# Peptides against a protein of PDB entry 3JWR: the designs that were tried, part 129

Target 1, 323 residues: chain A of PDB entry 3JWR
Amino acid sequence: TRELQSLAAAVVPSAQTLKITDFSFSDFELSDLETALCTIRMFTDLNLVQNFQMKHEVLCRWILSVKKNYRKNVAYHNWRHAFNTAQCMFAALKAGKIQNKLTDLEILALLIAALSHDLDHRGVNNSYIQRSEHPLAQLYCHSIMEHHHFDQCLMILNSPGNQILSGLSIEEYKTTLKIIKQAILATDLALYIKRRGEFFELIRKNQFNLEDPHQKELFLAMLMTACDLSAITKPWPIQQRIAELVATEFFDQGDRERKELNIEPTDLMNREKKNKIPSMQVGFIDAICLQLYEALTHVSEDCFPLLDGCRKNRQKWQALAEQ
Target 2, 298 residues: chain A of PDB entry 3JWR as posed
Amino acid sequence: TRELQSLAAAVVPSAQTLKITDFSFSDFELSDLETALCTIRMFTDLNLVQNFQMKHEVLCRWILSVKKNYRKNVAYHNWRHAFNTAQCMFAALKAGKIQNKLTDLEILALLIAALSHDLDHRGVNNSYIQRSEHPLAQLYCHSIMEHHHFDQCLMILNSPGNQILSGLSIEEYKTTLKIIKQAILATDLALYIKRRGEFFELIRKNQFNLEDPHQKELFLAMLMTACDLSAITKPWPIQQRIAELVATEFWEQGDQVGFIDFVCTQLYEALTHVSEDCFPLLDGCRKNRQKWQALAEQ

## One batch from the design tools (peptide; made by RFdiffusion4, then SolubleMPNN)

Design b2_p9_5_s3 (from b2_p9_5 with A1M Y6L)
Fold by OpenDDE base, seed 4:
Structure b2_p9_5_s3 (fold): chain B 323 residues (1-323), chain A 9 residues (1-9)
Amino acid sequence: as target 1 above (323 residues)
Amino acid sequence: MFLDGLDLF
């Protein structure tokens, strides 16, 4: 395609030029082409292209395929969200020095997972999918959308000309897919809530050990969640704008819940209760985000900007909630 | 807000 030709022929700027190592990164000013170029840079600078012998054209095609399989009519859970998740992963790996704690296969899997974790997202949560009796709800009982996202990821990875994993051995391929699946499934916040206590307790007891395979898996799950939620850590102007996108999508779901399901939406999804957004954001930060970024910072102190950003945004939301 | 509709607060 013309898009592929343009991407494949383009000079890929440095990570420094693209600012993709910054935890404060924003994609708002970037074109779709520039987001693809950033993605190429992430793969290159993580040594994934070299170590796994990726052909440039294949990588370009894969990136464009992933991007194409996000819906443009979804306010938040779109390519830009996936791209920002991957950028946060890249920043955590590089600037946060998490790269030094992981294998190349784990890094490969995490980056693919971050880019793929919301593929074909429909702008509605698992509860809506289940209550609407969507066909996907018959295939999966738990983490319905996350299973679908993984299925989409796998489909793309196996599509002709998109096989970025073709340089892997059979065992490396299996390992990578396992990690990708676990990482995508970990973005179900319901699973995060179930598992986070174990992680926090290991940290609290100073018993956390990445050499333990189970603890490694747990860490990768927590890291995925930390990147997925990273909008909450962004500089306040960026945070506000992303929060508006999230609110838009949630209100769209709430409107559909009223219309299609004849259900009164929760405050989170109720357009009429938009004045509760600041207090709900404070509650979200306290209940979900702070402990995660604290724990991540304990694993790697260089991840502190995520925690600091989260704390700063909590103060901003609290100030708005008091008005 | 980023809770994807989970009633956590």
Scores: peptide ipSAE 0.060, ipTM 0.849, DockQ to the pose 0.514
Fold by OpenDDE base, seed 2:
Structure b2_p9_5_s3 (fold): chain B 323 residues (1-323), chain A 9 residues (1-9)
Amino acid sequence: as target 1 above (323 residues)
Amino acid sequence: MFLDGLDLF
């Protein structure tokens, strides 16, 4: 395609020029082509292209295929969300110095997972999928969408000309797919809530050890969630704009819940309750985000900008809730 | 707000 030719022929700017190492990064001014160029840079600077012998054209095609399989009519859970999740992962690995704590296969899996974790997202949550009796709800009992996202990820990875993992051994391939699946499934916040207590307790007791395979898996799950939620850590103007996108998608679901399911939506999904957004954001930060970024900062102090950003945005939302 | 389907509130 013309898009593939343009991407494959383009000079990829440095990570410094693209600012993709910054926790404060914003994609708002970037074209779709520039987001793809940023993605190439992430793979390159993590040594994934070299270590796993990725062909440049195959990587370009894969990135464009991933981007194409996000829906354009979804306000938040689109390519830009996946791209920002991957950028936060890249920043956590580089600036947050998490790279030195992980294997190359774990890094490869996390980056693929971050880009793929919401593939074909429909702008509705698992509860809606279940209540609407969607065909996907017959395939999976829990984490319905996350299983679907992984299936889409696997489909793309196996598609002709998209096989970025062809340089891996059979064992490396199996390991990578296992980690990708676990990482995508970890983005289900219901699973996060179930698992986070073990992680926080290990941190609190100073017993956390990344050499333990179970604790490693737990950490990768927490890191994925931290990147997925990273919009809450962004500078206030960016946070505010992303919160509007999330609200739009949630209100669209609430409107569908009224129309299609004949139910009153929760305050979070209710367009008429938009004035509660600031207080709900404070509650979300307190219940979900703060302790996660605190724990992540205990694993690597260089991740502090995520915690600091989250704290600053809590103050901003609290000030709005008091008005 | 970034909660996919958790009635935390």
Scores: peptide ipSAE 0.059, ipTM 0.845, DockQ to the pose 0.525
Fold by OpenDDE base, seed 3:
Structure b2_p9_5_s3 (fold): chain B 323 residues (1-323), chain A 9 residues (1-9)
Amino acid sequence: as target 1 above (323 residues)
Amino acid sequence: MFLDGLDLF
């Protein structure tokens, strides 16, 4: 395609020029081509292209295929969300110095997972899928959408001309797919809530050890969630804009719940309750985000900008909730 | 808000 030719021939700017090591990064001013260039830079600077012998054209095609399999009519869970998740992962690995704590296969898996974790997202949550008796709800009992996202990821990875993992041994390939699956499934916040207590307790007791395979898996799950939720850490103007996108998508679901299911939506999904957004954001930060970024900062102090951003946005939302 | 409709509060 013309898009592939343009991407494959383009000079890829440095990570410094693209500012993709910054936790404060915003994609709002970037074209789709520039987001793809950023993605190439992430793979290159993490040594993934060299270590796994990726062909440039294959990587370009894969990136464009991933982007194409996000829906354009979904307000938040689109390519830009996946791209921002991957950028936060890259920043956490580089600026946050987490790269030194992980294997190359783990890094490869996390980056692929971050880009792929919401593939073919439909702008509705697992609860809606279940209640609407959608065909996907017949295939999976829990984490319905996350299983679907992984299936889409696997389909793309196995598609002709998209096989970025062709340089891996059979064992490396199996290991990578296992980690990708676990990482995508970890983006189900219900699973996060179930598992986070173990992680926080290990940190609290100073017993956290990345050499333990179980604790490593737990950490990768927490890191995925931290990147997935990283919009809450962004500078206030960026945070507000993203919050509007999330609200739009949630209200669209609420409108569908009324129309299709004859259900009164929860306050979170209710367009008429938009005045509760500030207080709901404070609650979300307190219940979900703060402890995660605190724990992550204990694993690597260089991740502090995520915690600091989260705290600053809490204050901003609290001030709006008091008005 | 970013809870994808999880009723956590």
Scores: peptide ipSAE 0.059, ipTM 0.847, DockQ to the pose 0.520
Fold by OpenDDE base, seed 5:
Structure b2_p9_5_s3 (fold): chain B 323 residues (1-323), chain A 9 residues (1-9)
Amino acid sequence: as target 1 above (323 residues)
Amino acid sequence: MFLDGLDLF
């Protein structure tokens, strides 16, 4: 395609030029082509292209295929969300110095997972999928969408000309797919809530050890969640704009819940209760975000900008909730 | 609000 030709022929700017190592990064000013260039840079600077012998054209095609399999009519859960998740992962690996704590296969898997974790997202949560009796709800009992996202990821990875993992051994390939699956499934916040207590307790007791395979898996899950939620850590103008996109998508679901399911939406998804957004954001930060970024900062102090951003945004939301 | 997967709210 013309898009592929343009991407494959383009000079890829440095990570410094693209500012993709910054925790404060915003994609708002970037074209789709520039987001793809950023993605190539992430793979390159993580040594994934070299170490796994990725063909440049294949990587370009894969990136464009991933981007194409996000829906354009979804306010938040689109390519830009996945791209920002991957950028946060890249920043955490580089600026946050987590790269040195992980294997190349784990890094490869996390980056692929971050880009793929919401593939074909429909702008509705798992509850809506269940209550609407969607065909996907017949395939999976839990983490319905996350299973679907992984299936889409696997489909793309196996598609002709998109096989970025063709340079891996059979064992490396199997390992990578396992980690990708686990990482995508970990973005189900219901699973996060179930597992986070173990992680926080290990940190609190100073018993956390990445050499333990179970703790490694747990950490990768927590890191995925931290990147997925990283919009809450962004500078206030960026965070506020992303919160508006999330609210739009949630209100769209709430409107559909009223119309299609004849149910009253929760406050979070109720357009009529938009005045509760600031207080709900404070509650979300306190219940979900703060402890995660605190724990991540204990694993790597260089991740502090995520925690600091989260704390600053909590203060901003609290000030709005008091008005 | 960023509770993308949670039926919590």
Scores: peptide ipSAE 0.059, ipTM 0.846, DockQ to the pose 0.522

Design b2_p9_5_s4 (from b2_p9_5, 4 letters changed)
Fold by OpenDDE base, seed 3:
Structure b2_p9_5_s4 (fold): chain B 323 residues (1-323), chain A 9 residues (1-9)
Amino acid sequence: as target 1 above (323 residues)
Amino acid sequence: GFLDALELF
């Protein structure tokens, strides 16, 4: 395609020029082509292209295929969300120095997972899928959408001309797919809530050890969630804009719940309760985000900008909730 | 997403 030719022939700017090592990064000013260039830079600077012998054209095609399999009519869970998740992962690995704590296969899996974790997202949550008796709800009992996202990821990875993992041994390939699956499934916040207590206790007791395979798996799950939720850490103008996109998608679901399911939506999904957004954001930060970024900062102090951003945004949302 | 987590409480 013309898009592939343009991407494959383009000079890829440095990570410094693209600012993709910054935790304060914003994609708002970037074209789709520039987001793809940023993605190439992430793979290159993490040594993934060299270490796994990726062909440039194949990587370009894969990136464009992933982007194409996000829906354009979904307000938040689209390519830009996946791209921002991957950028936060890249920043955490580089600026946060987490790269030094992980294997090349783990890094490869995390980056692929971050880009792929919401593939073909439909703008509705697992609860809606269950209540609407969608065909996907018959295939999977738990983490319905996350299983679907992984299936889409696997389909793309196995598609002709998209096989970025063709340079891996059979064992490396199996290991990578296992980690990708675990990482995508970890983005189900229900699973995060179930598992986070173990992680926080290990940190609190100073017993956290990445040399333990179980604790490594737990950490990768927490890191995925930290990147997936990283919009809450962004500078206030960026945070507000992203919160509007999230609210738009939730209100669209609430409108569908009324129309299709004949139910009154929760306050979160209710367009008429937009005035509750600030207090809900404070609740979200307190219940989900703060402890995670505190724990992550304890693993690597260079991740502090994520925690600091989260704290600053809590203060901003609290001030709006008091009005 | 940010607000999705609020459905869990």
Scores: peptide ipSAE 0.045, ipTM 0.809, DockQ to the pose 0.666
Fold by OpenDDE base, seed 4:
Structure b2_p9_5_s4 (fold): chain B 323 residues (1-323), chain A 9 residues (1-9)
Amino acid sequence: as target 1 above (323 residues)
Amino acid sequence: GFLDALELF
């Protein structure tokens, strides 16, 4: 395609030029082409292209295929969200120095997972999918959308000309796919809630050890969630804009719940309760985000900007809630 | 519940 030709022929700017090592990164000013260039840079600077012998054209095609399989009519869960998740992963690995704690296969899997974790997202949560009796709800009992996201990820990875994992051994391939699946599934907040207590307790007791395979798996899950939620850590103007996108998508679901399911939406998805957004954001930060970024900072102190951003945004939302 | 709705994050 013309898009592939343009991407494959383009000079890929440095990570410094692209600012993709910054936790404060914003994609708002970037074209789709520039987001693809950033993605190439992430793979290159994490040594994934070299270590796994990725062909440039194949990587370009894969990136464009992933981007194409996000819906453009979904307000938040689109390519830009996936791209920002991957950028946060890249920043956590590089600036946050987590790269030094992981294997190349784990890094490869995390980056693929971050980019793929919401493939074909429909702008509605698992509860809506279940209540609407969607065909996907017949295939999976839990983490319905996350299983679908992984299925889409696997489809793309195995598509002709998109096989970025072709340089891996059979064992490396199996390991990578296992980690990708676990990482995508970990983005189900229900699973995060279920597992986070174990992680926080290990940190609290100073017993956390990445050399333990179970603890490694747990950490990768927590890291995925930390990147997926990273909008809450962004500078306030960026945070506000992303919160508006989230609210738009939630309200769209709420409108559909009224119309299609004949139910009253929750406050979070109720357009008529827009004034509750600041207090709900404070509640979300306190219930979900703060402990995660605190724990991540204990694993790597260089991840502090994520925690600091989260704390600052809590203060901003609290100030709005008091107005 | 509230947490289920938060899955859209």
Scores: peptide ipSAE 0.055, ipTM 0.804, DockQ to the pose 0.264
Fold by OpenDDE base, seed 2:
Parts: sequence; structure tokens; C-alpha cells
Structure b2_p9_5_s4 (fold): chain B 323 residues (1-323), chain A 9 residues (1-9)
Amino acid sequence: as target 1 above (323 residues)
Amino acid sequence: GFLDALELF
């Protein structure tokens, strides 16, 4: 395609020029082409292209295929969300110095998972999918959308001309797919809530050890969640704009719940209760985010900007909730 | 999603 030709021929700017190592990164000013260029840079600077012998054209095609399989009519869970999740992963690996704690296969899997974790997202949560008796709800009992996202990820990876993993051995391929699946499934916040207590307790007791395979898996799950939620850590103007996108998507679901399911939406998804957004954001930060970024900072102190950003945004939302 | 976490409580 013309898009592929343009991307494959383009000079890829440095990570410094693109600012993709910054936790404060914003994609708002970037074109779709520039987001793809950033993605190429992430793979390159993590040595994934060289170590796994990726062909440049194949990587370009894969990135464009992933981007194409996000819906344009979804306010938040679109390509830009996936891209920002991947950028936060890249920043955590580089600036946060997590790269030195992980294997190349784990890094490869996490980056693919971050970009793929919401593929074909429909702008509705698992509860809606279940209540609407969607065909996907017959295939999967829990984490319905996350299983679908992984299935989409696998489909793309196996598509002609998109096989970025073709340079891996059979064992490396199996390991990578296992980690990708686990990472995508970990983005179900229900699973996060179920598992986070074990992680926090290990940190609290100073017993956390990445050499333990189970603790490694747990850490990768927590890291994925930290990147998926990273909009809460962004500078206030960015955070506020992203919160508006999230609210838009939730209100769209609430409107569908009224129309299609004949139910009254929760306050979170009720367009008429937008005045509760600041207080809900404070509640979300306290219940979900703060402990996660605190624990992550204990694993790597260089991740502190995520915690600091989260704390600053809590203050901003609290001030709005008091008005 | 971010605010979806509130449905978990």
C-alpha cells in the first residue's frame, strides 16, 4: 500500500527527537505516520529488530496492521491508547531502567502486548458484552475482551507479510506467545485487583525477587497495568484531555445500555452525572493507581515520575471535586 | 479502562 511504502521509506527519528523516553510524553500533536515511526524506534532501540532479525518492511506492515485493527469510532480504546501504552512501556524500560531486569523475549512480548492489548476494542466493557449476550461471551467466561484482543493479536502475527516473529526458534516463539497472552489478559482490571495483593505484600516484606518465575510473571502483569493506566500519571493538561475521552466512551456505553439493554447506567457511564467525574477520578487514583505506582517505584526508583504524576493529578482532581 | 476500575467496587 501507499501507506506502507511511505512508512518503510521514511527516516526514523531518534528516541530523543521523538521524546519517547519521557514519562510526560504526549501523542496529541503526532500524525498517524509519526506514531508508526515512534513504534519502529521503540523496537529498534530495545534491540528487538537486531536480536530477532526482523525485516524492516515486515515490521512496518505489522505496525500498520495493528493500527488498522483498532476502531476509529471508539473514543478512547483506539490506536492512540495502545500507542501510549507502548510508549509508557518503552519509557519504563529505558528511563525507568526496567530493561536490565528482563530478558529480551520478555521485552519483545511486552511491547507486542502493549500495542495489541486492546485490538478491535468495541468501546464497551466485559460486563456489557456479557449482558448483551454477545457471541464473544459464549467463547470466554471471564476477561472476554482480553481473550478477543489476544486472538486478534495472534491473527495479525500469523498474517502474510506480518510475521515479525519468524526469526525466533520454536521455543522462543512459544515463550513469547505465552508472555503476550499473559500480558494482554493482565490488562483486565478484575485480574489486577485479584493479584495485586500478592505483589504489594512481597514488596512490603522486602521479599520481591524477579529471579522467581512466578514473581516475574506477577511483575510483568503489574507492569502492563501500570502502562495501561499511565494516562493518570501524565501532565495535567494531557490527563484532563484523556479523561474526557474516557468519559465520552463510558457515556456512549451508558447510552447503549439505556437503548439496547433498557437499564439505567451507573454514575460512571451516566452522561447526566459528568459533575461526579472529579470525585470518581480521586476514588480511582486511591483505589487502583497509587499503590501500584508506589510498588513499581520500589522495584525501580527511576519509575518515580509515574508516581509523582499520579499524586499531582490526584491533587488537581481533588481541587475540582471541592469546587 | 481507567474509570472501568470503579465498576470493580
Scores: peptide ipSAE 0.043, ipTM 0.804, DockQ to the pose 0.620
Fold by OpenDDE base, seed 5:
Structure b2_p9_5_s4 (fold): chain B 323 residues (1-323), chain A 9 residues (1-9)
Amino acid sequence: as target 1 above (323 residues)
Amino acid sequence: GFLDALELF
């Protein structure tokens, strides 16, 4: 395609030029082509292209395929969300110094997972999928969408001309797919809530050890969540704009819940309750975000900008909630 | 996303 030709022929700017090592990064000013170039740079600077012998054209095709399999009519859970998740992962690995704590296969898996974790998202949550009796709800009992996202990820990875993992040994391939699956499934916040206590307790007791395979798996899950939620850490103007996108998608679901399911939506998804957004954001930060970024900062102090951003945004939301 | 977690409460 013309898009593939343009991407494959383009000079890929440095990570410094693209600012993709910054925790304060915003994609708002970037074209789709530039987001793809950023993605190539992430793979390159993490040594994934070299270490796993990725063909440039195949990587380009894969990126475009991933982007294509996000829906354009979804306000938040689209390519830009996946791209921002991957950028936060890249920043956490580089600027946050997490790269030095992980294997190349783990890094490869996390980056693929971050880009793929919401593939074919429909702009509705798992609860809606269940209540609407969607066909996907018959395939999976829990983490319905996350299973679907992984299936889409696997489909793309196995598609002709998209096989970025073809340079891996059979064992490396199996390991990578396992980690990708676990990482995508970990983005179900219900699973995060179930597992986070173990992680926080290990940190609190100073017993956290990445050499333990179980703790490694737990950390990768927490890191995925930290990147997935990283919009809450962004500078206030960016955070506020992303919160508006999230609210739009939730209100769209709430409108569908009224129309299609004949139910009153929760306050979160109720357009008529938009005045509660600031207080709900404070609640979200307190219940979900703060402890995660605190714990991540204990693993690597260089991740502090995420925690600092979260704290600053809590103050901003609290000030709005008091109005 | 932000508010996705609030769906769980």
Scores: peptide ipSAE 0.044, ipTM 0.809, DockQ to the pose 0.683

